Peptides against a protein of PDB entry 7AL2. Designs and how they scored, part 7

Target 1, 85 residues: chain A of PDB entry 7AL2
Amino acid sequence: YEIMLIRPKTIDDINYVVDQVLEESNPVILDLSFLEKESPANFKLAGEKIKQMRSNYGAEALLLSRCNDKNLIIIAPKGVSLVRK

## One batch from the design tools (peptide; made by RFdiffusion4, then SolubleMPNN)

Design b1_p9_5_s4 (from b1_p9_5, 3 letters changed)
Fold by OpenDDE base, seed 3:
Structure b1_p9_5_s4 (fold): chain B 85 residues (1-85), chain A 9 residues (1-9)
Amino acid sequence: as target 1 above (85 residues)
Amino acid sequence: SELDLSIFD
C-alpha cells in the first residue's frame, strides 16, 4: 500500500481521502489546519467522514500533532494497525 | 474552530 499525505481544502479533497482509505486501502496522513481555519462547515464534514469510516468500515484514527498551526492526523484502513506508546 | 476529538473515541 501507499501512505498518502494531503492538506484538504475542498469537498473533493475530503472525498479523495475517503476513496483512499476505503477503496484503495491506503493510510492517509492529513493536515486539517486549512479547513479548520477557512471552512468550519467542511472541517465538521471531514470529522463526520472520519467517524463514519471508523464506525462502518473499521478504520482507525490517531492524532499526530495539534498546535496553533498544525492539525495532523493519520487514518488507517482496517488492514493497517496503528499503535501508540 | 476547535478540533472535534470525538473522531478518536
Scores: peptide ipSAE 0.117, ipTM 0.736, DockQ to the pose 0.134; fails the geometry check
Fold by OpenDDE base, seed 2:
Structure b1_p9_5_s4 (fold): chain B 85 residues (1-85), chain A 9 residues (1-9)
Amino acid sequence: as target 1 above (85 residues)
Amino acid sequence: SELDLSIFD
């Protein structure tokens, strides 16, 4: 698999993340800082999509970094284990 | 706004 890196800016980008996780079975490292700053609605949507992937498809989500201009999250499809050491 | 940490629960 591939690990995708994206800073989503649009709904299309959010759907791209969903496709990568569910259809391609690729982990995605997201920077949600753009959405958080520029579109509260799409930021909320992104969170809802992540929750749906976790609830319905066994995806895992992990916060990587949270600072002033970064909001880094990894979302992994079922079968790719996220391990915190 | 703040990150909804419930996505990690």
Scores: peptide ipSAE 0.109, ipTM 0.732, DockQ to the pose 0.137
Fold by OpenDDE base, seed 5:
Structure b1_p9_5_s4 (fold): chain B 85 residues (1-85), chain A 9 residues (1-9)
Amino acid sequence: as target 1 above (85 residues)
Amino acid sequence: SELDLSIFD
């Protein structure tokens, strides 16, 4: 698999993340800072999509870093284990 | 906006 890196800005980007996780089985490291700052609606949508992937498809999500300019998470498809030591 | 931490629950 590949690890995708993206800072989503649009609904198309959000759907791209969904496709990468569910269809391609690729983990995605995403920075939600743009959506959080620029589009509360799409930020909420992104969160809902992540929850749906977790609930329905066994994806896992982990917060990597949150600071003033970054909101980094990794979402992994079922079959890729995220382990915190 | 604020991060919805429920995505990690």
Scores: peptide ipSAE 0.117, ipTM 0.740, DockQ to the pose 0.135
Fold by OpenDDE base, seed 4:
Order: C-alpha cells, then sequence, then structure tokens
Structure b1_p9_5_s4 (fold): chain B 85 residues (1-85), chain A 9 residues (1-9)
C-alpha cells in the first residue's frame, strides 16, 4: 500500500481522504490545521468522516502531533494496525 | 474551532 500525505483545504480533499482509506486501503496522514483555522464547518465534517470510518469500517485514527499551525493525524484502514508503545 | 478528541476514543 501507499501512505498518502495531505493537508485538506476543501470538501473534495476530505472526500479524497475517505476514498483513499476505504477504496484504496491506503493509510493517510492528514494535517487538519488549514480546516481548523479557515473552515470550522469543514473541520467538523472531517472529524465526522473519521468517526464514521472508525465506526463503520474498522479504520483507526491516531494523533501524531498537535502544535502551532500543525494538526497531524494518521488514519489507517482496517488491516493496517496502529500500535502505541 | 477545537479538535474533537472523540475521534480517538
Amino acid sequence: as target 1 above (85 residues)
Amino acid sequence: SELDLSIFD
């Protein structure tokens, strides 16, 4: 598989993430900092999509880094395990 | 807007 990196800016980008995880079975590392700052509505939408992928498709989500101007999250499809040590 | 941490629960 491939690991996709994206800083979503639009709804199309959010849907691209969903497609990568569910259809392509690729983990995605997201930077949500743009949406968080520029579009509260789309930021909320992104979170809802992540919850749906976790709840309905067995995806996993892990916070990688949150600091000024950075909000990095990895979303892994079912079959790719995220392990915290 | 704040990050909804429930996505990690």
Scores: peptide ipSAE 0.114, ipTM 0.734, DockQ to the pose 0.134

Design b1_p9_6_s1 (from b1_p9_6, 5 letters changed)
Fold by OpenDDE base, seed 1:
Structure b1_p9_6_s1 (fold): chain B 85 residues (1-85), chain A 9 residues (1-9)
Amino acid sequence: as target 1 above (85 residues)
Amino acid sequence: MKIEDFADK
């Protein structure tokens, strides 16, 4: 698999994340800082889609870093385990 | 919505 990195800005970007996780089985590290700041609606949409992937497809979502410039989260498909040591 | 609503820490 590949690890995708993206800072989504549009609905198309959000759907790209979904496709990567569910169709390509690729983990995605995404920076949600743009959506959180610029589009509460699309931030909520992104969150809802992440919740759906977790609930329906066994994806995991883990907060990696939160600061002024970055809001980093990793979403992993069911086949990729996120482990904290 | 907060990130904690859809992501673990």
Scores: peptide ipSAE 0.715, ipTM 0.954, DockQ to the pose 0.960
Fold by OpenDDE base, seed 3:
Structure b1_p9_6_s1 (fold): chain B 85 residues (1-85), chain A 9 residues (1-9)
Amino acid sequence: as target 1 above (85 residues)
Amino acid sequence: MKIEDFADK
């Protein structure tokens, strides 16, 4: 698999993330800072899609960094384990 | 919604 890195700005970007996780089985590192600041509606949409992937498809989502200038998570498809040491 | 609502710490 490949690890994708993206800072989504549009609904197309959000759907790309879903496709990468569910269809391509690729982990995705997301920076959600643009959506959180510029589009609360699309930020909420992204969050709901992440919840759906976790609940229905066995994806995991882990917070990597949260500060004033970053909003980073990793989403891993079923079969890719996220481990903290 | 906050990021902590859909991602584990």
Scores: peptide ipSAE 0.714, ipTM 0.953, DockQ to the pose 0.951
Fold by OpenDDE base, seed 4:
Structure b1_p9_6_s1 (fold): chain B 85 residues (1-85), chain A 9 residues (1-9)
Amino acid sequence: as target 1 above (85 residues)
Amino acid sequence: MKIEDFADK
């Protein structure tokens, strides 16, 4: 698999993340700082899709870093295990 | 909504 890195700005970017996780089985490292600042509606949409992937497809989502500049999470498909030590 | 609502810490 590949690890995708993206800072989504549009609904198309959000749907690209969903496709990478569910169709390509690629983990995605997301920076949500743009959406959180510029579009509360699209930030909420992104969060709802992440919840759906976790609940319905066994994806995992782990917060990597939260600061003023970056809001980083990793989303992993069911076949990729995320382990916190 | 906050990130903590959909991602584990």
Scores: peptide ipSAE 0.714, ipTM 0.953, DockQ to the pose 0.955
Fold by OpenDDE base, seed 5:
Order: C-alpha cells, then structure tokens, then sequence
Structure b1_p9_6_s1 (fold): chain B 85 residues (1-85), chain A 9 residues (1-9)
C-alpha cells in the first residue's frame, strides 16, 4: 500500500480520503487545519466520514499532533495496525 | 465538532 498525505480543502478532497482508505486500502495522514479554520461545515463532514469509516469498516483514526497551525491525524484502513510505543 | 471527537489520542 501507499501512505497518502493531504491537507483537505474541499468536499472532493474529503471524498478522495474516503476513497483512499476504503477503496485503495491506503492509510492517509491528514492535516485538518484548513477545514477547521475555513469551513466548520466541511470539517464536521470530514469528521462524520471518519467516524463512519471507523464504525462501519474497522478503520482506525489516531491523533498525531494538535496545534493551531497543524491538526494531524492518521486514518488507517482495516488491516493496517496503528501502534503506539 | 473537535478532532478529539473522531480521532483517538
């Protein structure tokens, strides 16, 4: 698999993330800082999609770093284990 | 919504 990195800005970007995780089985590292600042609606949409992937498809989502400039998470498809040491 | 609502720490 590949690891995708994206700072989503649009609904198309959000759907791209969903496709990468569910269809391509690729982990995605996301910076959600743009959506959180510029579009609360699309930030909420992204969050709902992530919740759905976790609930319905066994994806994992782990917070990597939270600050004002970057809000980084990794979303991993089922079968790719995220382990904290 | 906050990131903590959909991503684990």
Amino acid sequence: as target 1 above (85 residues)
Amino acid sequence: MKIEDFADK
Scores: peptide ipSAE 0.714, ipTM 0.953, DockQ to the pose 0.971

Design b1_p9_6_s2 (from b1_p9_6, 3 letters changed)
Fold by OpenDDE base, seed 5:
Structure b1_p9_6_s2 (fold): chain B 85 residues (1-85), chain A 9 residues (1-9)
Amino acid sequence: as target 1 above (85 residues)
Amino acid sequence: MEITEFADE
């Protein structure tokens, strides 16, 4: 698999993330800071999609870092384990 | 690095 890195700005970007995780089985490192600042609606949508991937498809989603300028999350598809040492 | 569960606040 590949590890995708994206700072989504549009609904198309959000759907791209979903496609990468569910269809391509690629982990995605997300920065949600743009959506959080610029579009509350799309930020909420992104969160809903992440929760759906967790609940319905066995994805894992972990917060890597949250600060004023970054909201970094890794989403791993089912079968890719996120392990803290 | 600290890793926590994602939460949409």
Scores: peptide ipSAE 0.038, ipTM 0.647, DockQ to the pose 0.161
Fold by OpenDDE base, seed 1:
Structure b1_p9_6_s2 (fold): chain B 85 residues (1-85), chain A 9 residues (1-9)
Amino acid sequence: as target 1 above (85 residues)
Amino acid sequence: MEITEFADE
């Protein structure tokens, strides 16, 4: 698999993340800071999609870093284990 | 850095 890196800005980007996780089985490191600041609606949508991937498809989503200009999350598809040592 | 479950709260 590949690890995708993206800072979503549009609904198309959100759908791209979903496609990468669910269809391509690629982990995604995403920065939600743009949506959080610029589009409450699309930020909410992104969160809903993440919840759906977790609840319905066995994806795992972990917060990596939260600061003023970053909201970094890793989403791993089912079968890719996120392990902290 | 601590890693925690993402929750959209």
Scores: peptide ipSAE 0.037, ipTM 0.645, DockQ to the pose 0.184
Fold by OpenDDE base, seed 2:
Structure b1_p9_6_s2 (fold): chain B 85 residues (1-85), chain A 9 residues (1-9)
Amino acid sequence: as target 1 above (85 residues)
Amino acid sequence: MEITEFADE
């Protein structure tokens, strides 16, 4: 698998993240800071999609960093475990 | 680095 890195800016980018996790089984490290600042609606949508992936598909989603200009989250598909050491 | 579960609130 590949680890995707993206700072989503559009609904298409959000759907790309969903495709990567669910269809390609690739973990995604995403920075939601753009959506959080520029589009409350799309930020909410991104959150809903993450929740759905967790609830319905067994994805894991962890907050990596929260700063003024970053909101980094890793989303891992069910087949990829996030291990904290 | 602290890693926490993401919640959609």
Scores: peptide ipSAE 0.039, ipTM 0.645, DockQ to the pose 0.198
Fold by OpenDDE base, seed 4:
Structure b1_p9_6_s2 (fold): chain B 85 residues (1-85), chain A 9 residues (1-9)
Amino acid sequence: as target 1 above (85 residues)
Amino acid sequence: MEITEFADE
């Protein structure tokens, strides 16, 4: 698999993340900081999509880092295990 | 680095 890195800015970018996780089975490291600052509606949508992937498709999602200019999340498809030691 | 389960707050 590939690990995708993206800072979503549009609904198309959010849907791209969903496709990468569910259709391509690729983990995604995404920075939600743009949406959080620029579009509360699309930030909420991104969160809803992440929750749906977790609840309905067995994806895992972890917050990696949150600071003033970054909101980094990793989303892994069901076949890729996120292991914390 | 603290890694936590994603929660929509």
Scores: peptide ipSAE 0.038, ipTM 0.645, DockQ to the pose 0.187

Design b1_p9_6_s3 (from b1_p9_6, 4 letters changed)
Fold by OpenDDE base, seed 5:
Structure b1_p9_6_s3 (fold): chain B 85 residues (1-85), chain A 9 residues (1-9)
Amino acid sequence: as target 1 above (85 residues)
Amino acid sequence: MKIEEFADK
């Protein structure tokens, strides 16, 4: 698999993330800082998609960093385990 | 919505 990195700005970007996780089985490192600042609606949409991937497909989502400038999450498909050491 | 609602710490 590949690890994708993206700072989504549009709905197309959000759907790209979903496709990478569910269809391509690629982990995605996601910076949600743009959406959180610029589009509460699309930030909510992104969060809902992540919740759905977790609930329905066994994806994991782990917060990597939270600050005003960056909002980093890794989303992993079911076949990729995220382990905290 | 807050990020903590959909991502674990």
Scores: peptide ipSAE 0.699, ipTM 0.952, DockQ to the pose 0.963
Fold by OpenDDE base, seed 3:
Structure b1_p9_6_s3 (fold): chain B 85 residues (1-85), chain A 9 residues (1-9)
Amino acid sequence: as target 1 above (85 residues)
Amino acid sequence: MKIEEFADK
């Protein structure tokens, strides 16, 4: 698999993330800082999509960094385990 | 919505 890195800005970007996780089985590292600042509606949409992937498809989502300037998470498909040491 | 609502710490 590949690890995708993206800072989504549009609904198309959000749907790309969903496709990468569910269809391609690729982990995705996301920076949600653009959506949180520029589009609260699309930030909420992204969050709902992540919740759905976790609840319905066994994806995991882990917070990597939360600062004033970054919102970093990793989303892993069911076949990839995230382990904190 | 906050990021902590959909991602584990």
Scores: peptide ipSAE 0.698, ipTM 0.952, DockQ to the pose 0.958
Fold by OpenDDE base, seed 2:
Structure b1_p9_6_s3 (fold): chain B 85 residues (1-85), chain A 9 residues (1-9)
Amino acid sequence: as target 1 above (85 residues)
Amino acid sequence: MKIEEFADK
């Protein structure tokens, strides 16, 4: 698999993340800082999509870093284990 | 929405 990195800015980007996780089975490292700052609605949408992937498809999401400049989350498809030590 | 709702620490 490939690890995708993206800072989503649009709904198309959010859908890209969903496609990568569910269709391509690729983990995605997301920086959600743009959405959080620029569009509460799209931030909520992104979060809802992540919740859906977790609930319905066994994806996992782990917060990597949270600061003013970056809001880093990794989303892994089922079969890729995320473990914080 | 808070990050903790959809991403684990």
Scores: peptide ipSAE 0.700, ipTM 0.952, DockQ to the pose 0.936
Fold by OpenDDE base, seed 1:
Structure b1_p9_6_s3 (fold): chain B 85 residues (1-85), chain A 9 residues (1-9)
Amino acid sequence: as target 1 above (85 residues)
Amino acid sequence: MKIEEFADK
């Protein structure tokens, strides 16, 4: 598999993340800072989709870093284990 | 919505 990196800015980007996790089985490192700042609605949409992937498909989502300019999360499909030691 | 609602720390 590949690890995808994206700072989503549009609904298309959000759907790309979903496709990568669910269809391609690729982990995605996300920076949600753009959506959080510029589109609360799309930030909420992204969050809801992440919740759905976790609840319905066994994806994991782990917060990596949070600051003013970065909101980094890794989302992993069910087959990829995330462990914080 | 806050990140903590959908991502673990």
Scores: peptide ipSAE 0.698, ipTM 0.952, DockQ to the pose 0.969

Design b1_p9_6_s4 (from b1_p9_6, 3 letters changed)
Fold by OpenDDE base, seed 1:
Structure b1_p9_6_s4 (fold): chain B 85 residues (1-85), chain A 9 residues (1-9)
Amino acid sequence: as target 1 above (85 residues)
Amino acid sequence: MEIEEFADK
């Protein structure tokens, strides 16, 4: 698998993340800071998609960093373990 | 929406 890095700005970007996780089984390092600031609706949508991937497909989502200009989350598909040591 | 709602800590 590949690890994708993206700072989504559009619904198309959000759907790209979903496709990467569910169809390609690629982990995604996601920065939601743009959506959080520029589109509350799409930020909410992104969160809903993450919740759905967790609930329905066994994905994991882990907060990596939260600060003024970052909202970094890793989303791992089922089969890719996120391990904290 | 809080990060806690959709991401593990």
Scores: peptide ipSAE 0.040, ipTM 0.647, DockQ to the pose 0.899
Fold by OpenDDE base, seed 5:
Parts: structure tokens; C-alpha cells; sequence
Structure b1_p9_6_s4 (fold): chain B 85 residues (1-85), chain A 9 residues (1-9)
């Protein structure tokens, strides 16, 4: 698999993330800071998609860093384990 | 690095 990195700005970007996780089985390192600042609606949508991937497809999603400038999350498909040491 | 479960609060 590949690890995708993206700071989504549009609905198309959000759907791209979903495709990468569910269709391509690629982990995604995601920065939601743009959406959080610029589009409350799309930020909410992104969150809903992440929750759906967790609930319906066994994806894992962990917050890596949260500050004013970054909202970094890793989303892993079911076949990729996220391990905290 | 601190890792926590994602929460859209």
C-alpha cells in the first residue's frame, strides 16, 4: 500500500480520501485545518465521512496533532493496524 | 508524539 498525504480543500478532496481508504486500502495522513477554518460545512462532512469509515468499514482514525495551524489525523483501512508504543 | 482517537468536537 501507499501512504497518502492531503490537506483537503474541497468536497472532491474529501471524496478522494474516502476512495483512498476504502477502495485503494491506503492509509491517509489528513490535515483538516483548511476545512476547519474555511468551511464549517465541509469540515463537518469530512468528520462524518471519517466516522462512517470507522463505523461501517472498520477503519481506524487517530488524531496526531491539534493546534491552531494543524489538525492532523491518520486514517487507516481495516487491514492496517495503528499501534501506539 | 501523542495519539488520541479522532473526535470532531
Amino acid sequence: as target 1 above (85 residues)
Amino acid sequence: MEIEEFADK
Scores: peptide ipSAE 0.040, ipTM 0.639, DockQ to the pose 0.163
Fold by OpenDDE base, seed 3:
Structure b1_p9_6_s4 (fold): chain B 85 residues (1-85), chain A 9 residues (1-9)
Amino acid sequence: as target 1 above (85 residues)
Amino acid sequence: MEIEEFADK
């Protein structure tokens, strides 16, 4: 698999993340800081999609960093384990 | 770095 890195700006970018996790089985490291600042509606949508992937498809989603200018999350598809040491 | 479960708010 590949690890995708993206800072989503549009609905198309959000749907790309969903496709990478569910269809391609690729982990995604994403920065939600653009959506949080520029589009509250699309920020909410991104969060809902993440919750759906967790609840319905066995994805894991972990917060990596939260600051004023960053909102970094990793989403792992079912079959890729995230391990904390 | 500490990794915590994502919670949307």
Scores: peptide ipSAE 0.038, ipTM 0.626, DockQ to the pose 0.176
Fold by OpenDDE base, seed 2:
Structure b1_p9_6_s4 (fold): chain B 85 residues (1-85), chain A 9 residues (1-9)
Amino acid sequence: as target 1 above (85 residues)
Amino acid sequence: MEIEEFADK
């Protein structure tokens, strides 16, 4: 698998994340800071998609970093384990 | 680095 990095700006980017996790089985490191600042609606949509991937497909999503300029989330497909030591 | 469960804010 590959680890994808993206800072989504559009609905197309959100759908890209979904495709990477569900179709390609690639983990995604996601910076939601653009959507959070520029589009409350698309930020909400991104969150809903993440929750759906968790609930319906066994994806895992963890917050990596939260600050004024970054909102970094890792989303892992079911086949990739996230372990904290 | 702290890693926590994602939650909507």
Scores: peptide ipSAE 0.038, ipTM 0.629, DockQ to the pose 0.162

Design b1_p9_7_s1 (from b1_p9_7, 4 letters changed)
Fold by OpenDDE base, seed 2:
Structure b1_p9_7_s1 (fold): chain B 85 residues (1-85), chain A 9 residues (1-9)
Amino acid sequence: as target 1 above (85 residues)
Amino acid sequence: DELDFSIFD
């Protein structure tokens, strides 16, 4: 698999994340800071999509870093486990 | 820093 990196800015980008996780089985490291600042609606949508992937498809999500200018999340498809040591 | 697994609960 590949690890995709993206700072989503549009609904198309959000759907890209979904496609990468569910169809391509690729983990995605995404920075939600743009959506959080620029579009509360799309930020909420992104969150809902992540919740759906977790709930329905066994994806895992982890907050990597949250600060003023970044909101880094990793979402891993089922079969790629996120383990904290 | 502590990582949070439950940000979207």
Scores: peptide ipSAE 0.035, ipTM 0.659, DockQ to the pose 0.278
Fold by OpenDDE base, seed 5:
Structure b1_p9_7_s1 (fold): chain B 85 residues (1-85), chain A 9 residues (1-9)
Amino acid sequence: as target 1 above (85 residues)
Amino acid sequence: DELDFSIFD
């Protein structure tokens, strides 16, 4: 698999993340800071999509870093485990 | 920083 990196800015970007995780089985490292600052609605949508992937498809999500200028998340498809050491 | 698993509960 590949690890995709994206800072989503649009609904199309959010759907791209969903496609990468569910259809391509690729982990995605995404920075949600743009959406959080610029579009509360799309930030909420991104969160709902992540919840759905976790609830319905066995995806895992991990917060990597949260501060004023970044909100880094890794979302891993089922079969790619996230391990904390 | 501590990493948070299972965000967006």
Scores: peptide ipSAE 0.035, ipTM 0.661, DockQ to the pose 0.237
Fold by OpenDDE base, seed 3:
Structure b1_p9_7_s1 (fold): chain B 85 residues (1-85), chain A 9 residues (1-9)
Amino acid sequence: as target 1 above (85 residues)
Amino acid sequence: DELDFSIFD
């Protein structure tokens, strides 16, 4: 698999993340800071998509960094485990 | 720093 890195800006970018996790089984590292600042509606949509992937497809989500200028998340598909040491 | 696995409940 590959690890994808993206700072989504549009609905198309959000759907790209979903496709990478569910269809390609690739982990995705996201920076949600653009959506959080520029589109509250699409920020909410991104969160709902992540929730759906966790609830329905066994994906895991982990907050990597949260501050005033960053909102970094990793989404791992089922079969790729996130392990805390 | 603690990492949170349940950010979207």
Scores: peptide ipSAE 0.035, ipTM 0.653, DockQ to the pose 0.276
Fold by OpenDDE base, seed 4:
Structure b1_p9_7_s1 (fold): chain B 85 residues (1-85), chain A 9 residues (1-9)
Amino acid sequence: as target 1 above (85 residues)
Amino acid sequence: DELDFSIFD
Protein backbone atom coordinates (compact mmCIF):
# COMPACT_ATOMS: atom_id res chain seq x y z
CA TYR B 1 0.00 0.00 0.00
CA GLU B 2 0.88 3.68 -0.24
CA ILE B 3 0.45 6.35 2.39
CA MET B 4 -1.30 9.33 0.86
CA LEU B 5 -0.88 12.87 2.14
CA ILE B 6 -3.45 15.55 1.42
CA ARG B 7 -4.77 18.84 2.73
CA PRO B 8 -8.36 18.74 1.49
CA LYS B 9 -9.84 21.95 0.16
CA THR B 10 -12.94 20.76 -1.72
CA ILE B 11 -15.60 18.09 -1.63
CA ASP B 12 -13.71 16.35 -4.43
CA ASP B 13 -10.69 16.15 -2.14
CA ILE B 14 -12.82 14.65 0.62
CA ASN B 15 -14.16 12.03 -1.76
CA TYR B 16 -10.62 11.34 -2.90
CA VAL B 17 -9.71 10.49 0.69
CA VAL B 18 -12.67 8.13 0.92
CA ASP B 19 -11.68 6.45 -2.33
CA GLN B 20 -8.09 6.01 -1.20
CA VAL B 21 -9.11 4.38 2.06
CA LEU B 22 -12.00 2.22 0.89
CA GLU B 23 -11.15 1.38 -2.72
CA GLU B 24 -7.36 1.56 -2.81
CA SER B 25 -6.79 0.39 0.78
CA ASN B 26 -4.27 3.16 1.30
CA PRO B 27 -3.78 4.95 4.61
CA VAL B 28 -4.24 8.70 4.36
CA ILE B 29 -2.61 11.40 6.44
CA LEU B 30 -4.80 14.44 6.00
CA ASP B 31 -4.64 18.00 7.26
CA LEU B 32 -8.15 19.30 7.92
CA SER B 33 -6.98 22.79 8.88
CA PHE B 34 -8.04 24.37 5.60
CA LEU B 35 -11.59 23.04 5.78
CA GLU B 36 -11.88 23.86 9.46
CA LYS B 37 -11.01 27.49 8.77
CA GLU B 38 -12.58 28.04 5.37
CA SER B 39 -15.62 25.75 5.15
CA PRO B 40 -17.40 24.62 8.30
CA ALA B 41 -19.85 22.65 6.16
CA ASN B 42 -17.14 20.69 4.38
CA PHE B 43 -15.25 20.23 7.64
CA LYS B 44 -18.37 18.64 9.09
CA LEU B 45 -18.75 16.52 5.97
CA ALA B 46 -15.18 15.28 6.29
CA GLY B 47 -15.85 14.28 9.88
CA GLU B 48 -18.99 12.44 8.89
CA LYS B 49 -17.11 10.54 6.20
CA ILE B 50 -14.45 9.53 8.70
CA LYS B 51 -17.12 8.31 11.12
CA GLN B 52 -18.78 6.33 8.34
CA MET B 53 -15.52 4.70 7.32
CA ARG B 54 -14.91 3.69 10.93
CA SER B 55 -18.42 2.46 11.61
CA ASN B 56 -19.16 0.70 8.34
CA TYR B 57 -15.80 -0.38 6.95
CA GLY B 58 -13.57 -0.95 9.96
CA ALA B 59 -11.26 1.96 9.27
CA GLU B 60 -9.26 3.47 12.13
CA ALA B 61 -8.59 7.14 12.71
CA LEU B 62 -5.92 8.74 14.88
CA LEU B 63 -5.33 12.38 15.68
CA LEU B 64 -1.65 13.12 15.07
CA SER B 65 -1.45 16.84 15.78
CA ARG B 66 -3.80 19.70 16.43
CA CYS B 67 -2.64 23.29 16.66
CA ASN B 68 -3.46 26.64 15.12
CA ASP B 69 -1.98 25.73 11.75
CA LYS B 70 -2.52 21.98 11.56
CA ASN B 71 -5.22 19.41 12.12
CA LEU B 72 -3.44 16.19 11.18
CA ILE B 73 -5.27 12.88 11.15
CA ILE B 74 -4.30 9.45 9.89
CA ILE B 75 -7.02 7.19 8.54
CA ALA B 76 -6.11 3.55 8.03
CA PRO B 77 -8.16 1.01 6.11
CA LYS B 78 -9.25 -2.20 7.78
CA GLY B 79 -6.22 -4.11 6.54
CA VAL B 80 -3.75 -1.72 8.17
CA SER B 81 -3.70 -1.48 11.95
CA LEU B 82 -2.71 1.56 13.93
CA VAL B 83 -0.88 0.65 17.12
CA ARG B 84 -0.06 2.95 19.98
CA LYS B 85 2.95 2.02 22.09
CA ASP A 1 0.83 14.28 25.02
CA GLU A 2 -1.56 11.49 24.13
CA LEU A 3 -2.76 10.60 20.67
CA ASP A 4 -6.48 9.99 20.49
CA PHE A 5 -7.88 7.00 18.66
CA SER A 6 -11.44 6.89 17.41
CA ILE A 7 -11.73 10.59 16.75
CA PHE A 8 -15.09 11.98 15.68
CA ASP A 9 -17.07 9.73 17.96
Scores: peptide ipSAE 0.035, ipTM 0.657, DockQ to the pose 0.246

Design b1_p9_7_s2 (from b1_p9_7, 3 letters changed)
Fold by OpenDDE base, seed 2:
Structure b1_p9_7_s2 (fold): chain B 85 residues (1-85), chain A 9 residues (1-9)
Amino acid sequence: as target 1 above (85 residues)
Amino acid sequence: MELDLSIFD
């Protein structure tokens, strides 16, 4: 698999993330800072999609970093384990 | 907008 890195800006980008996790089985590291700042609606949508992937497909989500200009989250598909040490 | 932390629950 590949680990995708993206700072989504549009709904298309959000759907790209969903496609990567569910269809391609690739983990995705997202920077949600753009959506958080520029589009509360799409930020909410991204969160809903993440919750759906967790609830329905066994994806896991982990906050990596949150700063003024970064909101980094990793979403891993089922079968890729996120481990805290 | 504040991050919805419920995505990590």
Scores: peptide ipSAE 0.077, ipTM 0.706, DockQ to the pose 0.137
Fold by OpenDDE base, seed 4:
Formats: sequence, C-alpha cells, structure tokens
Structure b1_p9_7_s2 (fold): chain B 85 residues (1-85), chain A 9 residues (1-9)
Amino acid sequence: as target 1 above (85 residues)
Amino acid sequence: MELDLSIFD
C-alpha cells in the first residue's frame, strides 16, 4: 500500500481521503488545520467521514500532532494496524 | 471550530 499525505481544503479533498482509505486501502496522514480554520462545516464533515469509516469499515484513526499550525491525524484502513506506544 | 476528539474513541 501507499501512505498518502494531504491537507484537505475542499469537499473533493475529503472524498479523496475516503476513496484512498476505503477503495485503495491506503493509510492517509491528514492535516485538518486548513478546514478547522477556514470551514467549520467541512471540518465537521471530515470528522463525520472519519467516524463513518471507523464505524462501518473498521478504519482506525490516531492523532499525531496538534498545535496552532497543524492538526495531524492518520487514518488507516482495516488491515493496517495503528498502535500507540 | 474545535476538533471533535470523539473520532478517536
């Protein structure tokens, strides 16, 4: 698999993440800082999509880093294990 | 908007 990195800015970007996780089975490292600052609605949507992938498809999500400039999350498809140590 | 941490629960 590939590991995708993206700072989503649009709904298309959010859907790209979903496609990468569910259709391509690729983990995605997200920076949600743009959506958080610029679009509360799309930020919420991104969160809902992550929840849906977790609930319905066995995806896992892990917070990597959060500060003023970045909000880094990895979302992994079923079959790729994320372990916090 | 603050991050909803429930996505990690």
Scores: peptide ipSAE 0.054, ipTM 0.683, DockQ to the pose 0.135
Fold by OpenDDE base, seed 3:
Structure b1_p9_7_s2 (fold): chain B 85 residues (1-85), chain A 9 residues (1-9)
Amino acid sequence: as target 1 above (85 residues)
Amino acid sequence: MELDLSIFD
């Protein structure tokens, strides 16, 4: 598999993340800082999509870094294990 | 805007 890195800015970008996780079985490292600052609606949508992937498709999500200037999250498809130490 | 941490629950 490949690990995708993206800072989504649009609904198309959010759907790209979903496609990468569910269709391509690729983990995605997301920076949600743009959506958080510029689009409350799409920020919420991104969160809902992540919840759906976790609930319905066995995806896992892990917070990598959260501060004033970044929101870094990894979302992994079923079959790729995320381990926190 | 605050990050919704419920995505990790």
Scores: peptide ipSAE 0.056, ipTM 0.686, DockQ to the pose 0.137
Fold by OpenDDE base, seed 5:
Structure b1_p9_7_s2 (fold): chain B 85 residues (1-85), chain A 9 residues (1-9)
Amino acid sequence: as target 1 above (85 residues)
Amino acid sequence: MELDLSIFD
């Protein structure tokens, strides 16, 4: 698999993330800072999509870093384990 | 809008 890195800005980007995780089985490292700042609606949508992927498809999500101007998370598809040491 | 941390629960 590939590890995708994206700072989503649009609904298309959000759907791209979903496609990468569910269809391509690629982990995605996301920076949600743009959506959080620029589009509360799309930020909420992104969160809902992540929850749906976790609830319905066995995806995992971990917060990598949250600070001012950065909200980094990793979403892993089912079959890719995220392990915290 | 604040990040909903429930996505990590």
Scores: peptide ipSAE 0.061, ipTM 0.693, DockQ to the pose 0.135; fails the geometry check

